# Designs tried in a protein design run: peptides against a protein of PDB entry 7VSI. Part 16

Target 1, 32 residues: chain A of PDB entry 7VSI
Amino acid sequence: EDISEDPSWARVVNLNALLMMAVAVFLWGFYA

## One batch from the design tools (peptide; aimed at target 1 V25)

Design b2_p22_4 (made by RFdiffusion4)
Pose (drawn by RFdiffusion4):
Structure b2_p22_4 (pose): chain A 32 residues (1-32), chain P 22 residues (1-22)
Amino acid sequence: as target 1 above (32 residues)
Amino acid sequence: VDVFMVVLAVAVVLAVVYLALS
């Protein structure tokens, strides 16, 4: 237990996770 | 950075909704 992620690295990982989804959604759109 | 992430998340959700309805 004790899941305390540092907010800084938390912001970094959240950001690139959203960026990954943005890329995946782009690829979905590109390929109809 | 937090506001940017919220805007990005909303944009991704709207893009998914748009593609799902197309």

Design b2_p22_4_s1 (made by RFdiffusion4, then SolubleMPNN; from b2_p22_4, 16 letters changed; failed a check: too like the target's own chain)
Amino acid sequence: DRVALLALLMANVAAFLALFYA

Design b2_p22_4_s2 (made by RFdiffusion4, then SolubleMPNN; from b2_p22_4, 16 letters changed; failed a check: too like the target's own chain)
Amino acid sequence: VDVELNALLMANLAMLLLLFYA

Design b2_p22_4_s3 (made by RFdiffusion4, then SolubleMPNN; from b2_p22_4, 16 letters changed; failed a check: too like the target's own chain)
Amino acid sequence: DRVLQLALLAANVAAFLLLFYA

Design b2_p22_4_s4 (made by RFdiffusion4, then SolubleMPNN; from b2_p22_4, 15 letters changed; failed a check: too like the target's own chain)
Amino acid sequence: VDVLLNALLMANLAAFLALFYA

Design b2_p22_5 (made by RFdiffusion4)
Pose (drawn by RFdiffusion4):
Structure b2_p22_5 (pose): chain A 32 residues (1-32), chain P 22 residues (1-22)
Amino acid sequence: as target 1 above (32 residues)
Amino acid sequence: SSFFFVLSVFLLVVVVVSFVSS
């Protein structure tokens, strides 16, 4: 238990996770 | 394809705004 992620690294991982989804959605669109 | 391209651009704008704000 005690899930306390530091907000800084949390912002970093959240940002690149959303970037990954943006890339995946792009690839979905590109390939119809 | 157009819908997903618009959604991808929207998500990239959110990522850029979040990076600049950090």

Design b2_p22_5_s1 (made by RFdiffusion4, then SolubleMPNN; from b2_p22_5, 17 letters changed)
Fold by OpenDDE base, seed 3:
Structure b2_p22_5_s1 (fold): chain B 32 residues (1-32), chain A 22 residues (1-22)
Amino acid sequence: as target 1 above (32 residues)
Amino acid sequence: SAKYLALSNALFAMVLAQLEAM
């Protein structure tokens, strides 16, 4: 099975992951 | 406070994400 990523969509996913990590860091710091 | 440090880290991470997109 081919699990290769389309480069354009890989970038979208990676950027979304970074944004979600930023939100998580904020929530952790805010409520910790 | 810790929450403001967390806020600054979040904003910085968002800026880095935009720079990566370029």
Scores: peptide ipSAE 0.113, ipTM 0.664, DockQ to the pose 0.327
OpenDDE base, seeds 1, 2, 4, 5: peptide ipSAE 0.113, 0.101, 0.109, 0.109; ipTM 0.664, 0.670, 0.652, 0.659

Design b2_p22_5_s2 (made by RFdiffusion4, then SolubleMPNN; from b2_p22_5, 18 letters changed)
Fold by OpenDDE base, seed 1:
Structure b2_p22_5_s2 (fold): chain B 32 residues (1-32), chain A 22 residues (1-22)
Amino acid sequence: as target 1 above (32 residues)
Amino acid sequence: AEALLALSNALFAMVLAAAAAM
């Protein structure tokens, strides 16, 4: 496969994405 | 109320993120 993810780093990225979404939801919900 | 809702939603999302690590 030309583009593949290392499973451990894929998890790290996905967790950080979820945490960033949590922060974004807080900011949106607080100021909207 | 809106601030509390936003906080609870953020905390829940963080819990889901933690669960995704399991």
Scores: peptide ipSAE 0.119, ipTM 0.670, DockQ to the pose 0.308
OpenDDE base, seeds 2, 3, 4, 5: peptide ipSAE 0.111, 0.104, 0.110, 0.116; ipTM 0.653, 0.648, 0.653, 0.666

Design b2_p22_5_s3 (made by RFdiffusion4, then SolubleMPNN; from b2_p22_5, 19 letters changed)
Fold by OpenDDE base, seed 1:
Structure b2_p22_5_s3 (fold): chain B 32 residues (1-32), chain A 22 residues (1-22)
Amino acid sequence: as target 1 above (32 residues)
Amino acid sequence: AAALLALSNALFALALALQAAM
């Protein structure tokens, strides 16, 4: 199976992943 | 201490997101 990523969608996914991690870590910090 | 570390990490993750947008 070809599991290669489309470069444009790879960027969109990576950006959203980083943003979600930033939000999650902020919430963790708020309730820590 | 943990809250400050988490906030720092969140800001760093945001900086990486901004870098990935360029």
Scores: peptide ipSAE 0.124, ipTM 0.673, DockQ to the pose 0.355
OpenDDE base, seeds 2, 3, 4, 5: peptide ipSAE 0.123, 0.120, 0.121, 0.122; ipTM 0.673, 0.670, 0.670, 0.671

Design b2_p22_5_s4 (made by RFdiffusion4, then SolubleMPNN; from b2_p22_5, 19 letters changed)
Fold by OpenDDE base, seed 1:
Structure b2_p22_5_s4 (fold): chain B 32 residues (1-32), chain A 22 residues (1-22)
Amino acid sequence: as target 1 above (32 residues)
Amino acid sequence: AQELLALSNALFAMALALAEAM
């Protein structure tokens, strides 16, 4: 089974992951 | 207690996202 990422969607997912990490770090800073 | 670390990491993460989008 080929599970290779489509390059366009890989970029979208990677950027969204970085944005979610930034949000998580703000929450961490607020509560920790 | 981790406010400065969290703020710096958040800014860095956003900078990485912006740089990769360009």
Scores: peptide ipSAE 0.120, ipTM 0.659, DockQ to the pose 0.345
OpenDDE base, seeds 2, 3, 4, 5: peptide ipSAE 0.118, 0.118, 0.118, 0.116; ipTM 0.656, 0.657, 0.658, 0.655

Design b2_p22_6 (made by RFdiffusion4; failed a check: too like the target's own chain)
Pose (drawn by RFdiffusion4):
Structure b2_p22_6 (pose): chain A 32 residues (1-32), chain P 22 residues (1-22)
Amino acid sequence: as target 1 above (32 residues)
Amino acid sequence: GRVALFNLLVAVAVLVLLLVLS
């Protein structure tokens, strides 16, 4: 237990996770 | 763990939205 992620690295991981989704959605759209 | 769960829920919601729109 004790899941305390540092907010800084949390912001970083959250950001690139959302970027990955943005790229996947782009690829979905590109390929109809 | 909290960050991974948040990102998983967002990813599932985005997938469901794409399936609905397609």

Design b2_p22_6_s1 (made by RFdiffusion4, then SolubleMPNN; from b2_p22_6, 13 letters changed; failed a check: too like the target's own chain)
Amino acid sequence: GRVRLVNLLLLLLALFLWGFYA

Design b2_p22_6_s2 (made by RFdiffusion4, then SolubleMPNN; from b2_p22_6, 13 letters changed)
Fold by OpenDDE base, seed 5:
Structure b2_p22_6_s2 (fold): chain B 32 residues (1-32), chain A 22 residues (1-22)
Amino acid sequence: as target 1 above (32 residues)
Amino acid sequence: NRVRLANLLLLLLAVLLLGFLA
């Protein structure tokens, strides 16, 4: 129970992870 | 490189779509 994620913050973290992936793809697209 | 740019745009689109499903 204590290590269970709050669903609202889990969503925020997941969205930020996806945004970071988008930035990584951008860098790959233009500079790799 | 148009192919590279197209791949970039498709990958960005995929990430955005996954964001809407999150």
Scores: peptide ipSAE 0.123, ipTM 0.651, DockQ to the pose 0.040
OpenDDE base, seeds 1, 2, 3, 4: peptide ipSAE 0.119, 0.118, 0.121, 0.116; ipTM 0.645, 0.644, 0.647, 0.639

Design b2_p22_6_s3 (made by RFdiffusion4, then SolubleMPNN; from b2_p22_6, 15 letters changed)
Fold by OpenDDE base, seed 5:
Structure b2_p22_6_s3 (fold): chain B 32 residues (1-32), chain A 22 residues (1-22)
Amino acid sequence: as target 1 above (32 residues)
Amino acid sequence: RRTELALLLLLLLALLLLGFYA
């Protein structure tokens, strides 16, 4: 079974990771 | 607070641009 990433889903995952980092920084900035 | 929010928005913009070009 091949575990290689599908390029389209790889981009979706990477974008979601960036969005989650941005949300985390906003929350940190709000409470810190 | 305004400058802090501005910096966070600039960071968000940078991350979005990174996502579009990566």
Scores: peptide ipSAE 0.073, ipTM 0.627, DockQ to the pose 0.037
OpenDDE base, seeds 1, 2, 3, 4: peptide ipSAE 0.072, 0.071, 0.073, 0.070; ipTM 0.630, 0.622, 0.630, 0.621

Design b2_p22_6_s4 (made by RFdiffusion4, then SolubleMPNN; from b2_p22_6, 13 letters changed; failed a check: too like the target's own chain)
Amino acid sequence: RRVLLDNLLALLLALFLLGFYA

Design b2_p22_7 (made by RFdiffusion4)
Pose (drawn by RFdiffusion4):
Structure b2_p22_7 (pose): chain A 32 residues (1-32), chain P 22 residues (1-22)
Amino acid sequence: as target 1 above (32 residues)
Amino acid sequence: QSVVLAVLYVVIAVLIVVNLVS
């Protein structure tokens, strides 16, 4: 237990995870 | 499909803005 992620790295991981989803959604659109 | 893609990008953009201002 004790899931305390440092907010800085948390912001970094959240950001690139959303960027990954943006890229995947782009690829879905590109390929119809 | 273009409307769905626009909605998904708007949601992702909103979440990115919320994350960076938090």

Design b2_p22_7_s1 (made by RFdiffusion4, then SolubleMPNN; from b2_p22_7, 19 letters changed; failed a check: too like the target's own chain)
Amino acid sequence: LEEAIQANLNALLMMMVAVLLS

Design b2_p22_7_s2 (made by RFdiffusion4, then SolubleMPNN; from b2_p22_7, 17 letters changed; failed a check: too like the target's own chain)
Amino acid sequence: LEELLQANLNAIFMMAVAVLNS

Design b2_p22_7_s3 (made by RFdiffusion4, then SolubleMPNN; from b2_p22_7, 18 letters changed; failed a check: too like the target's own chain)
Amino acid sequence: LESLIQANLNALFAMIVAVLNS

Design b2_p22_7_s4 (made by RFdiffusion4, then SolubleMPNN; from b2_p22_7, 18 letters changed; failed a check: too like the target's own chain)
Amino acid sequence: LDELVKALMNALFMMMVAVLLS

Design b2_p22_8 (made by RFdiffusion4)
Pose (drawn by RFdiffusion4):
Structure b2_p22_8 (pose): chain A 32 residues (1-32), chain P 22 residues (1-22)
Amino acid sequence: as target 1 above (32 residues)
Amino acid sequence: SSLIVFLFVVIAVLIVVNLLSP
């Protein structure tokens, strides 16, 4: 237990996770 | 195409919220 992620790294990992989804959605669109 | 645009808008909103949140 005790899931306390530091907010800074949390911002970083959240950001790149959303970027990964943006890329995946792009690839879905590119390939119809 | 509409769904792809919607998903990009949602992801962009979440990125802005993440960057602007303290």

Design b2_p22_8_s1 (made by RFdiffusion4, then SolubleMPNN; from b2_p22_8, 18 letters changed; failed a check: too like the target's own chain)
Amino acid sequence: DAAILANLNALFMMMVAVLSAP

Design b2_p22_8_s2 (made by RFdiffusion4, then SolubleMPNN; from b2_p22_8, 14 letters changed; failed a check: too like the target's own chain)
Amino acid sequence: SSAVLANLNAIFMMIVAVLSSP

Design b2_p22_8_s3 (made by RFdiffusion4, then SolubleMPNN; from b2_p22_8, 19 letters changed; failed a check: too like the target's own chain)
Amino acid sequence: MEEVLANLNALFMMAVAVLSAP

Design b2_p22_8_s4 (made by RFdiffusion4, then SolubleMPNN; from b2_p22_8, 16 letters changed; failed a check: too like the target's own chain)
Amino acid sequence: SAAVLANLLAIFMMALAVLLSP

## One batch from the design tools (peptide; aimed at target 1 L18 V25 F26 G29)

Design b2_p23_1 (made by RFdiffusion4)
Pose (drawn by RFdiffusion4):
Structure b2_p23_1 (pose): chain A 32 residues (1-32), chain P 23 residues (1-23)
Amino acid sequence: as target 1 above (32 residues)
Amino acid sequence: TLVNLLAVVALLVAAYLLGRYLS
């Protein structure tokens, strides 16, 4: 237990995870 | 919270539409 992620790295991982989804959604649109 | 949600939705919609434009 004790899941305490440092907020800085947390912001970084959250940001690139959203970026990954943005890229995947782009690829979905590109390929109809 | 609502602003962040709308920003995420706008980003994903914009990425989809960009994909359709470049198809």

Design b2_p23_1_s1 (made by RFdiffusion4, then SolubleMPNN; from b2_p23_1, 14 letters changed; failed a check: too like the target's own chain)
Amino acid sequence: EAVRLVALLMMLVAAFLWGFFYA

Design b2_p23_1_s2 (made by RFdiffusion4, then SolubleMPNN; from b2_p23_1, 15 letters changed; failed a check: too like the target's own chain)
Amino acid sequence: EAVRRVALLMMAVAAFLLGFFYA

Design b2_p23_1_s3 (made by RFdiffusion4, then SolubleMPNN; from b2_p23_1, 15 letters changed; failed a check: too like the target's own chain)
Amino acid sequence: DAVRRVALLLMLVAAFLWGFFYA

Design b2_p23_1_s4 (made by RFdiffusion4, then SolubleMPNN; from b2_p23_1, 15 letters changed; failed a check: too like the target's own chain)
Amino acid sequence: SAVRRVALLMMLVAAFLWGFFYA

Design b2_p23_2 (made by RFdiffusion4)
Pose (drawn by RFdiffusion4):
Structure b2_p23_2 (pose): chain A 32 residues (1-32), chain P 23 residues (1-23)
Amino acid sequence: as target 1 above (32 residues)
Amino acid sequence: SMVVASVLVVLFVVFGLFVFFFV
């Protein structure tokens, strides 16, 4: 237990996770 | 499909930057 992620790294990982989804959605659109 | 993908990509980028700088 005790899931306390440091907010800084948390912001970094959240950001790049959203970026990954943006890229995947782009690829979905590109390939119809 | 490209119009919908463009809207979703913008949403993800804008939301991601908001979370990075303000959350």

Design b2_p23_2_s1 (made by RFdiffusion4, then SolubleMPNN; from b2_p23_2, 20 letters changed; failed a check: too like the target's own chain)
Amino acid sequence: ALQEALANLNALLLAGVAHYLFE

Design b2_p23_2_s2 (made by RFdiffusion4, then SolubleMPNN; from b2_p23_2, 20 letters changed)
Fold by OpenDDE base, seed 4:
Structure b2_p23_2_s2 (fold): chain B 32 residues (1-32), chain A 23 residues (1-23)
Amino acid sequence: as target 1 above (32 residues)
Amino acid sequence: ALEEALANVNALLTTGVDFYYNE
């Protein structure tokens, strides 16, 4: 029983996390 | 300030793309 991530899916998840952060910053820049 | 923020976003996205395509 190991909690290690599959590296390929980890990259997909991390990329999506970065994209979500970018969207958040764009919203911040637009409304603040 | 906004220009600086956008530059940081571009750098972050570039880093993310690099992580995705580098083994």
Scores: peptide ipSAE 0.052, ipTM 0.501, DockQ to the pose 0.671
OpenDDE base, seeds 1, 2, 3, 5: peptide ipSAE 0.035, 0.042, 0.045, 0.037; ipTM 0.437, 0.478, 0.489, 0.447

Design b2_p23_2_s3 (made by RFdiffusion4, then SolubleMPNN; from b2_p23_2, 19 letters changed)
Fold by OpenDDE base, seed 2:
Structure b2_p23_2_s3 (fold): chain B 32 residues (1-32), chain A 23 residues (1-23)
Amino acid sequence: as target 1 above (32 residues)
Amino acid sequence: ALAVALANLLALLLTGVALYLFE
């Protein structure tokens, strides 16, 4: 079974991952 | 402190967008 990512959705997921990490770093920096 | 934190958040977000656009 092929579990390869669709390239367009891979970009969407990767961008959201970056945004989420940025928010996480902000929360870490502000509250930890 | 909050202003600096928000500025850093913005910088990180913009960096992510830039990396996305120039991949």
Scores: peptide ipSAE 0.072, ipTM 0.603, DockQ to the pose 0.407
OpenDDE base, seeds 1, 3, 4, 5: peptide ipSAE 0.069, 0.065, 0.066, 0.067; ipTM 0.594, 0.580, 0.588, 0.594

Design b2_p23_2_s4 (made by RFdiffusion4, then SolubleMPNN; from b2_p23_2, 21 letters changed; failed a check: too like the target's own chain)
Amino acid sequence: ALAAALANLNALLATGVDLYLNE

Design b2_p23_3 (made by RFdiffusion4)
Pose (drawn by RFdiffusion4):
Structure b2_p23_3 (pose): chain A 32 residues (1-32), chain P 23 residues (1-23)
Amino acid sequence: as target 1 above (32 residues)
Amino acid sequence: ALAALLAVVAVLVAAYLLGRYLS
């Protein structure tokens, strides 16, 4: 247990995870 | 929280529409 992610890296990983979803949604739209 | 959620939704919708435009 004791899941304490540092907020800085947490912001970084959250950001690029959202970016990945943005890219995947783009590819969904591009390919109809 | 709600503003951040809506911003994520807007970015995802914009990315979808961009994909459709470039199809």

Design b2_p23_3_s1 (made by RFdiffusion4, then SolubleMPNN; from b2_p23_3, 15 letters changed; failed a check: too like the target's own chain)
Amino acid sequence: ELVNLVALLMMAVAAFLWGFFYA

Design b2_p23_3_s2 (made by RFdiffusion4, then SolubleMPNN; from b2_p23_3, 14 letters changed; failed a check: too like the target's own chain)
Amino acid sequence: DVVNLLALLMMLVAAFLWGFFYA

Design b2_p23_3_s3 (made by RFdiffusion4, then SolubleMPNN; from b2_p23_3, 17 letters changed; failed a check: too like the target's own chain)
Amino acid sequence: SAVVREALLMMLAAAFLWGFFYA

Design b2_p23_3_s4 (made by RFdiffusion4, then SolubleMPNN; from b2_p23_3, 16 letters changed; failed a check: too like the target's own chain)
Amino acid sequence: EEVNLNALLMMAVAAFLWGFFYA

Design b2_p23_4 (made by RFdiffusion4)
Pose (drawn by RFdiffusion4):
Structure b2_p23_4 (pose): chain A 32 residues (1-32), chain P 23 residues (1-23)
Amino acid sequence: as target 1 above (32 residues)
Amino acid sequence: SLVWVVAVVLIVVLLVLAFFSAL
């Protein structure tokens, strides 16, 4: 237990996870 | 064309969320 992620690295991981989804959605659109 | 429009809208939403996540 005790899931306390530091907010800084949390921001970083959240950001690149959203970026990954943006890329995946792009690839979905590109390939119809 | 419809799939591309939907993909662009989703990308914009995700980039907006990413920008706010960086704050």

Design b2_p23_4_s1 (made by RFdiffusion4, then SolubleMPNN; from b2_p23_4, 18 letters changed)
Fold by OpenDDE base, seed 3:
Parts: sequence; structure tokens; C-alpha cells
Structure b2_p23_4_s1 (fold): chain B 32 residues (1-32), chain A 23 residues (1-23)
Amino acid sequence: as target 1 above (32 residues)
Amino acid sequence: AAVFQRALANVLALFALGVLVAQ
């Protein structure tokens, strides 16, 4: 219960995580 | 680099699909 997430904010966090991973993969692909 | 960059294209496609599903 104390770690339960609000559904709308959970979507925002999940979207942010996926965008961050996409950026990281882009940087690795072109600069490593 | 060509092989890795083709693999990168597939990975980016998966991330794009993940973004879509996360909405």
C-alpha cells in the first residue's frame, strides 16, 4: 500500500523511463 | 558499424513500441 502508484503518474514515469532508454541507446549507437 | 547500426534500428523500433504501449 505504501508503495502503490497513482495510475496517471505511473504512465508518466513509465514513458519517461522508456524515453531515457531510447536516448541512451542512441548515444551508444552513434558515439561508442 | 553497419551491423550494429542495423541492430540499433531494431532496438529503437522496440522502444518506440514500448512508448506507445506505455500511453
Scores: peptide ipSAE 0.084, ipTM 0.615, DockQ to the pose 0.447
OpenDDE base, seeds 1, 2, 4, 5: peptide ipSAE 0.082, 0.081, 0.082, 0.080; ipTM 0.611, 0.609, 0.609, 0.602

Design b2_p23_4_s2 (made by RFdiffusion4, then SolubleMPNN; from b2_p23_4, 17 letters changed)
Fold by OpenDDE base, seed 4:
Structure b2_p23_4_s2 (fold): chain B 32 residues (1-32), chain A 23 residues (1-23)
Amino acid sequence: as target 1 above (32 residues)
Amino acid sequence: DEVLALALALVLALFLLGLLVGL
């Protein structure tokens, strides 16, 4: 319980992780 | 460039996946 994620914030973090991965792929495509 | 085309396709796929998960 002490280190358990709040479910709503877990979703926000997961969605931001997906967006960050998309940005990373864009940068790879642009500079590689 | 084919690599760039693939990268853009992956960006689109991850974006759409994010929308799907968000729904």
Scores: peptide ipSAE 0.082, ipTM 0.620, DockQ to the pose 0.782
OpenDDE base, seeds 1, 2, 3, 5: peptide ipSAE 0.074, 0.075, 0.072, 0.069; ipTM 0.620, 0.624, 0.616, 0.608

Design b2_p23_4_s3 (made by RFdiffusion4, then SolubleMPNN; from b2_p23_4, 17 letters changed)
Fold by OpenDDE base, seed 5:
Parts: C-alpha cells; sequence; structure tokens
Structure b2_p23_4_s3 (fold): chain B 32 residues (1-32), chain A 23 residues (1-23)
C-alpha cells in the first residue's frame, strides 16, 4: 500500500496547517 | 484592535507563503 501524497492535496494540507498555526497564535496572543 | 490587525496580517502572510511554496 502506497502512502505517497498527491501533490495537490499536499498543498491543501500544508495551507490548512499554516492557517491553523495563525489561528493558534491569535488565540495565544489574545488570552496570554 | 492591534492584536486582531497583527493576527490578520499573519494569516495573510502565511497564506501567501503557502501559495508560493513548491511542492
Amino acid sequence: as target 1 above (32 residues)
Amino acid sequence: DAVLELALALVLALFLLGLLTAQ
């Protein structure tokens, strides 16, 4: 079974990760 | 709100960086 990433979905996942990090930083800045 | 402004700038910057990143 191959677990290699499709390049298009890899980009979607990476962008989602970056946006989640930005949201986390916002929450940290607001509540810390 | 300065924190919101900074957060929005960060979101935009990371979004653009993601678009520019090679796969």
Scores: peptide ipSAE 0.081, ipTM 0.624, DockQ to the pose 0.392
OpenDDE base, seeds 1, 2, 3, 4: peptide ipSAE 0.075, 0.080, 0.074, 0.075; ipTM 0.587, 0.593, 0.576, 0.580

Design b2_p23_4_s4 (made by RFdiffusion4, then SolubleMPNN; from b2_p23_4, 17 letters changed)
Fold by OpenDDE base, seed 4:
Formats: C-alpha cells, structure tokens, sequence
Structure b2_p23_4_s4 (fold): chain B 32 residues (1-32), chain A 23 residues (1-23)
C-alpha cells in the first residue's frame, strides 16, 4: 500500500502543525 | 503583558514561516 503524501495535503498539515505549535507555546507561556 | 507580547510575536513569526512554506 502506498503511504506517500499528496503534496497539497502535506502543505496543509505542515501549516497546521506550525500554527498548533505557536498556540501550544502561547498556552505554555500563559499558564506557566 | 510582556510575555503575552512575546507569545504573539512568536505566533506571527510562525505564521510568516507557514506562508513561506506554502509557497
């Protein structure tokens, strides 16, 4: 089975990952 | 406020990096 990513969805996931990391750091800073 | 400002700056930076990655 081919588990290769579709390039368009790979971008969406990567963008979402970056934004989620930013949110996570914000929450860490806010509640630390 | 200072920590909040730094956090918002980090969000903006990561957003900008995201835009670059999307290109």
Amino acid sequence: as target 1 above (32 residues)
Amino acid sequence: MEVLELALALVAALFALGVLVAQ
Scores: peptide ipSAE 0.093, ipTM 0.635, DockQ to the pose 0.537
OpenDDE base, seeds 1, 2, 3, 5: peptide ipSAE 0.093, 0.093, 0.079, 0.091; ipTM 0.634, 0.633, 0.602, 0.620

Design b2_p23_5 (made by RFdiffusion4)
Pose (drawn by RFdiffusion4):
Structure b2_p23_5 (pose): chain A 32 residues (1-32), chain P 23 residues (1-23)
Amino acid sequence: as target 1 above (32 residues)
Amino acid sequence: SSTFFFVLSAFLIVVVVVWFLTS
């Protein structure tokens, strides 16, 4: 237990996770 | 359907850019 992620790294991982989804959605659109 | 996903992808990129600049 005790899930306390430091907010800084948390912002970094959240940002690149959303970026990954943006890329995947782009690839979905590109390939119809 | 491709236009919808391209608009959604661009929106997500804008959100990513806003979060990066406000960090």

Design b2_p23_5_s1 (made by RFdiffusion4, then SolubleMPNN; from b2_p23_5, 17 letters changed)
Fold by OpenDDE base, seed 2:
Structure b2_p23_5_s1 (fold): chain B 32 residues (1-32), chain A 23 residues (1-23)
Amino acid sequence: as target 1 above (32 residues)
Amino acid sequence: LSELLLALSNALFLLVLAMQLSA
């Protein structure tokens, strides 16, 4: 099996990762 | 308040970064 990332979906995943990090940082500040 | 402002600025930074990387 080829486990190489599809370039388009790689960008989608990376974008969502950064968005989730932003949400996490916001929540950290709220409960800090 | 300072921690909230720092967290908000970091969140905004990550959002801007995400937008730039998606362009």
Scores: peptide ipSAE 0.139, ipTM 0.666, DockQ to the pose 0.336
OpenDDE base, seeds 1, 3, 4, 5: peptide ipSAE 0.139, 0.136, 0.139, 0.138; ipTM 0.663, 0.659, 0.663, 0.662

Design b2_p23_5_s2 (made by RFdiffusion4, then SolubleMPNN; from b2_p23_5, 20 letters changed)
Fold by OpenDDE base, seed 5:
Structure b2_p23_5_s2 (fold): chain B 32 residues (1-32), chain A 23 residues (1-23)
Amino acid sequence: as target 1 above (32 residues)
Amino acid sequence: LAEEYLALSLALFALALAMAAAA
């Protein structure tokens, strides 16, 4: 069984992951 | 620590923009 990613959706997921990390850093800094 | 917060925030934002531009 294959577990490889579709390249187009992989980019969408990676972009959202980075956006989530940026938001997390902003929230961490705000409430620190 | 405020300087580190700003640097990390800007770096992550820049990386996100780079990923968006590559799409």
Scores: peptide ipSAE 0.179, ipTM 0.693, DockQ to the pose 0.756
OpenDDE base, seeds 1, 2, 3, 4: peptide ipSAE 0.152, 0.153, 0.149, 0.142; ipTM 0.687, 0.688, 0.685, 0.687

Design b2_p23_5_s3 (made by RFdiffusion4, then SolubleMPNN; from b2_p23_5, 19 letters changed)
Fold by OpenDDE base, seed 2:
Structure b2_p23_5_s3 (fold): chain B 32 residues (1-32), chain A 23 residues (1-23)
Amino acid sequence: as target 1 above (32 residues)
Amino acid sequence: TAAVYLALSNALFALVLELAANA
């Protein structure tokens, strides 16, 4: 089966990943 | 602290990437 990403959902996931990484760094910075 | 500075810098970097992606 083809597991290629839907382009619209790929963008949503990528942007969400960037936001989650930014939040993770803030949390790391707060507790470190 | 350095950790706070890095956290803020990283957040701004992520925002710049989002803007550059035009999304």
Scores: peptide ipSAE 0.128, ipTM 0.669, DockQ to the pose 0.329
OpenDDE base, seeds 1, 3, 4, 5: peptide ipSAE 0.123, 0.124, 0.126, 0.125; ipTM 0.676, 0.656, 0.669, 0.675

Design b2_p23_5_s4 (made by RFdiffusion4, then SolubleMPNN; from b2_p23_5, 19 letters changed)
Fold by OpenDDE base, seed 3:
Structure b2_p23_5_s4 (fold): chain B 32 residues (1-32), chain A 23 residues (1-23)
Amino acid sequence: as target 1 above (32 residues)
Amino acid sequence: LAEELLALSNALFQLVLALAEAA
């Protein structure tokens, strides 16, 4: 309860995390 | 190189969409 996430905002944060991971892999691929 | 980056970008985009749909 104290630090529990709102389900809607949890989904937004998770999507942004996935986008950041995709960017990181893209940059890794660029310099590979 | 542009074609390689485009292919990589497309593959990553599809992966992101699949993971987002599962969330």
Scores: peptide ipSAE 0.098, ipTM 0.602, DockQ to the pose 0.320
OpenDDE base, seeds 1, 2, 4, 5: peptide ipSAE 0.097, 0.096, 0.095, 0.097; ipTM 0.601, 0.596, 0.599, 0.602

Design b2_p23_6 (made by RFdiffusion4)
Pose (drawn by RFdiffusion4):
Structure b2_p23_6 (pose): chain A 32 residues (1-32), chain P 23 residues (1-23)
Amino acid sequence: as target 1 above (32 residues)
Amino acid sequence: ALSAVVAVVLVFVAAYLLGLFLS
């Protein structure tokens, strides 16, 4: 237990996770 | 919170539409 992620690295990982989804959604659109 | 959700949704819609445009 004790899940305390530092907010800085939390912002970083959240950001690139959303970027990954943006890329995946792009590829879905590109390939119809 | 809501503003952040809306921004994320718009980013995904824009990325999808960009994919269609480049196809």

Design b2_p23_6_s1 (made by RFdiffusion4, then SolubleMPNN; from b2_p23_6, 14 letters changed; failed a check: a repeat of another design)
Amino acid sequence: ELVNLVALLMMAVAAFLWGFFYA

Design b2_p23_6_s2 (made by RFdiffusion4, then SolubleMPNN; from b2_p23_6, 15 letters changed; failed a check: too like the target's own chain)
Amino acid sequence: AAVNRVALLMMLVAVFLWGFFYA

Design b2_p23_6_s3 (made by RFdiffusion4, then SolubleMPNN; from b2_p23_6, 15 letters changed; failed a check: too like the target's own chain)
Amino acid sequence: EEVNRVALLMMLVAAFLWGFFYA

Design b2_p23_6_s4 (made by RFdiffusion4, then SolubleMPNN; from b2_p23_6, 15 letters changed; failed a check: too like the target's own chain)
Amino acid sequence: SVVNRVALLMMAVAAFLWGFFYA

Design b2_p23_7 (made by RFdiffusion4)
Pose (drawn by RFdiffusion4):
Structure b2_p23_7 (pose): chain A 32 residues (1-32), chain P 23 residues (1-23)
Amino acid sequence: as target 1 above (32 residues)
Amino acid sequence: STLVLAVVFIVVLLVLAVLVAFS
């Protein structure tokens, strides 16, 4: 238990996770 | 239609990413 992620790294991992989804959605669109 | 939806979703995800970067 005690899930306390530091907010800084949390911002970084949230950001790149969203970026990964943006890329995947792009690839979905590119390939119809 | 798929290209328009992909653009819309990408814009939403990039807006969320900006909000996260500046939070």

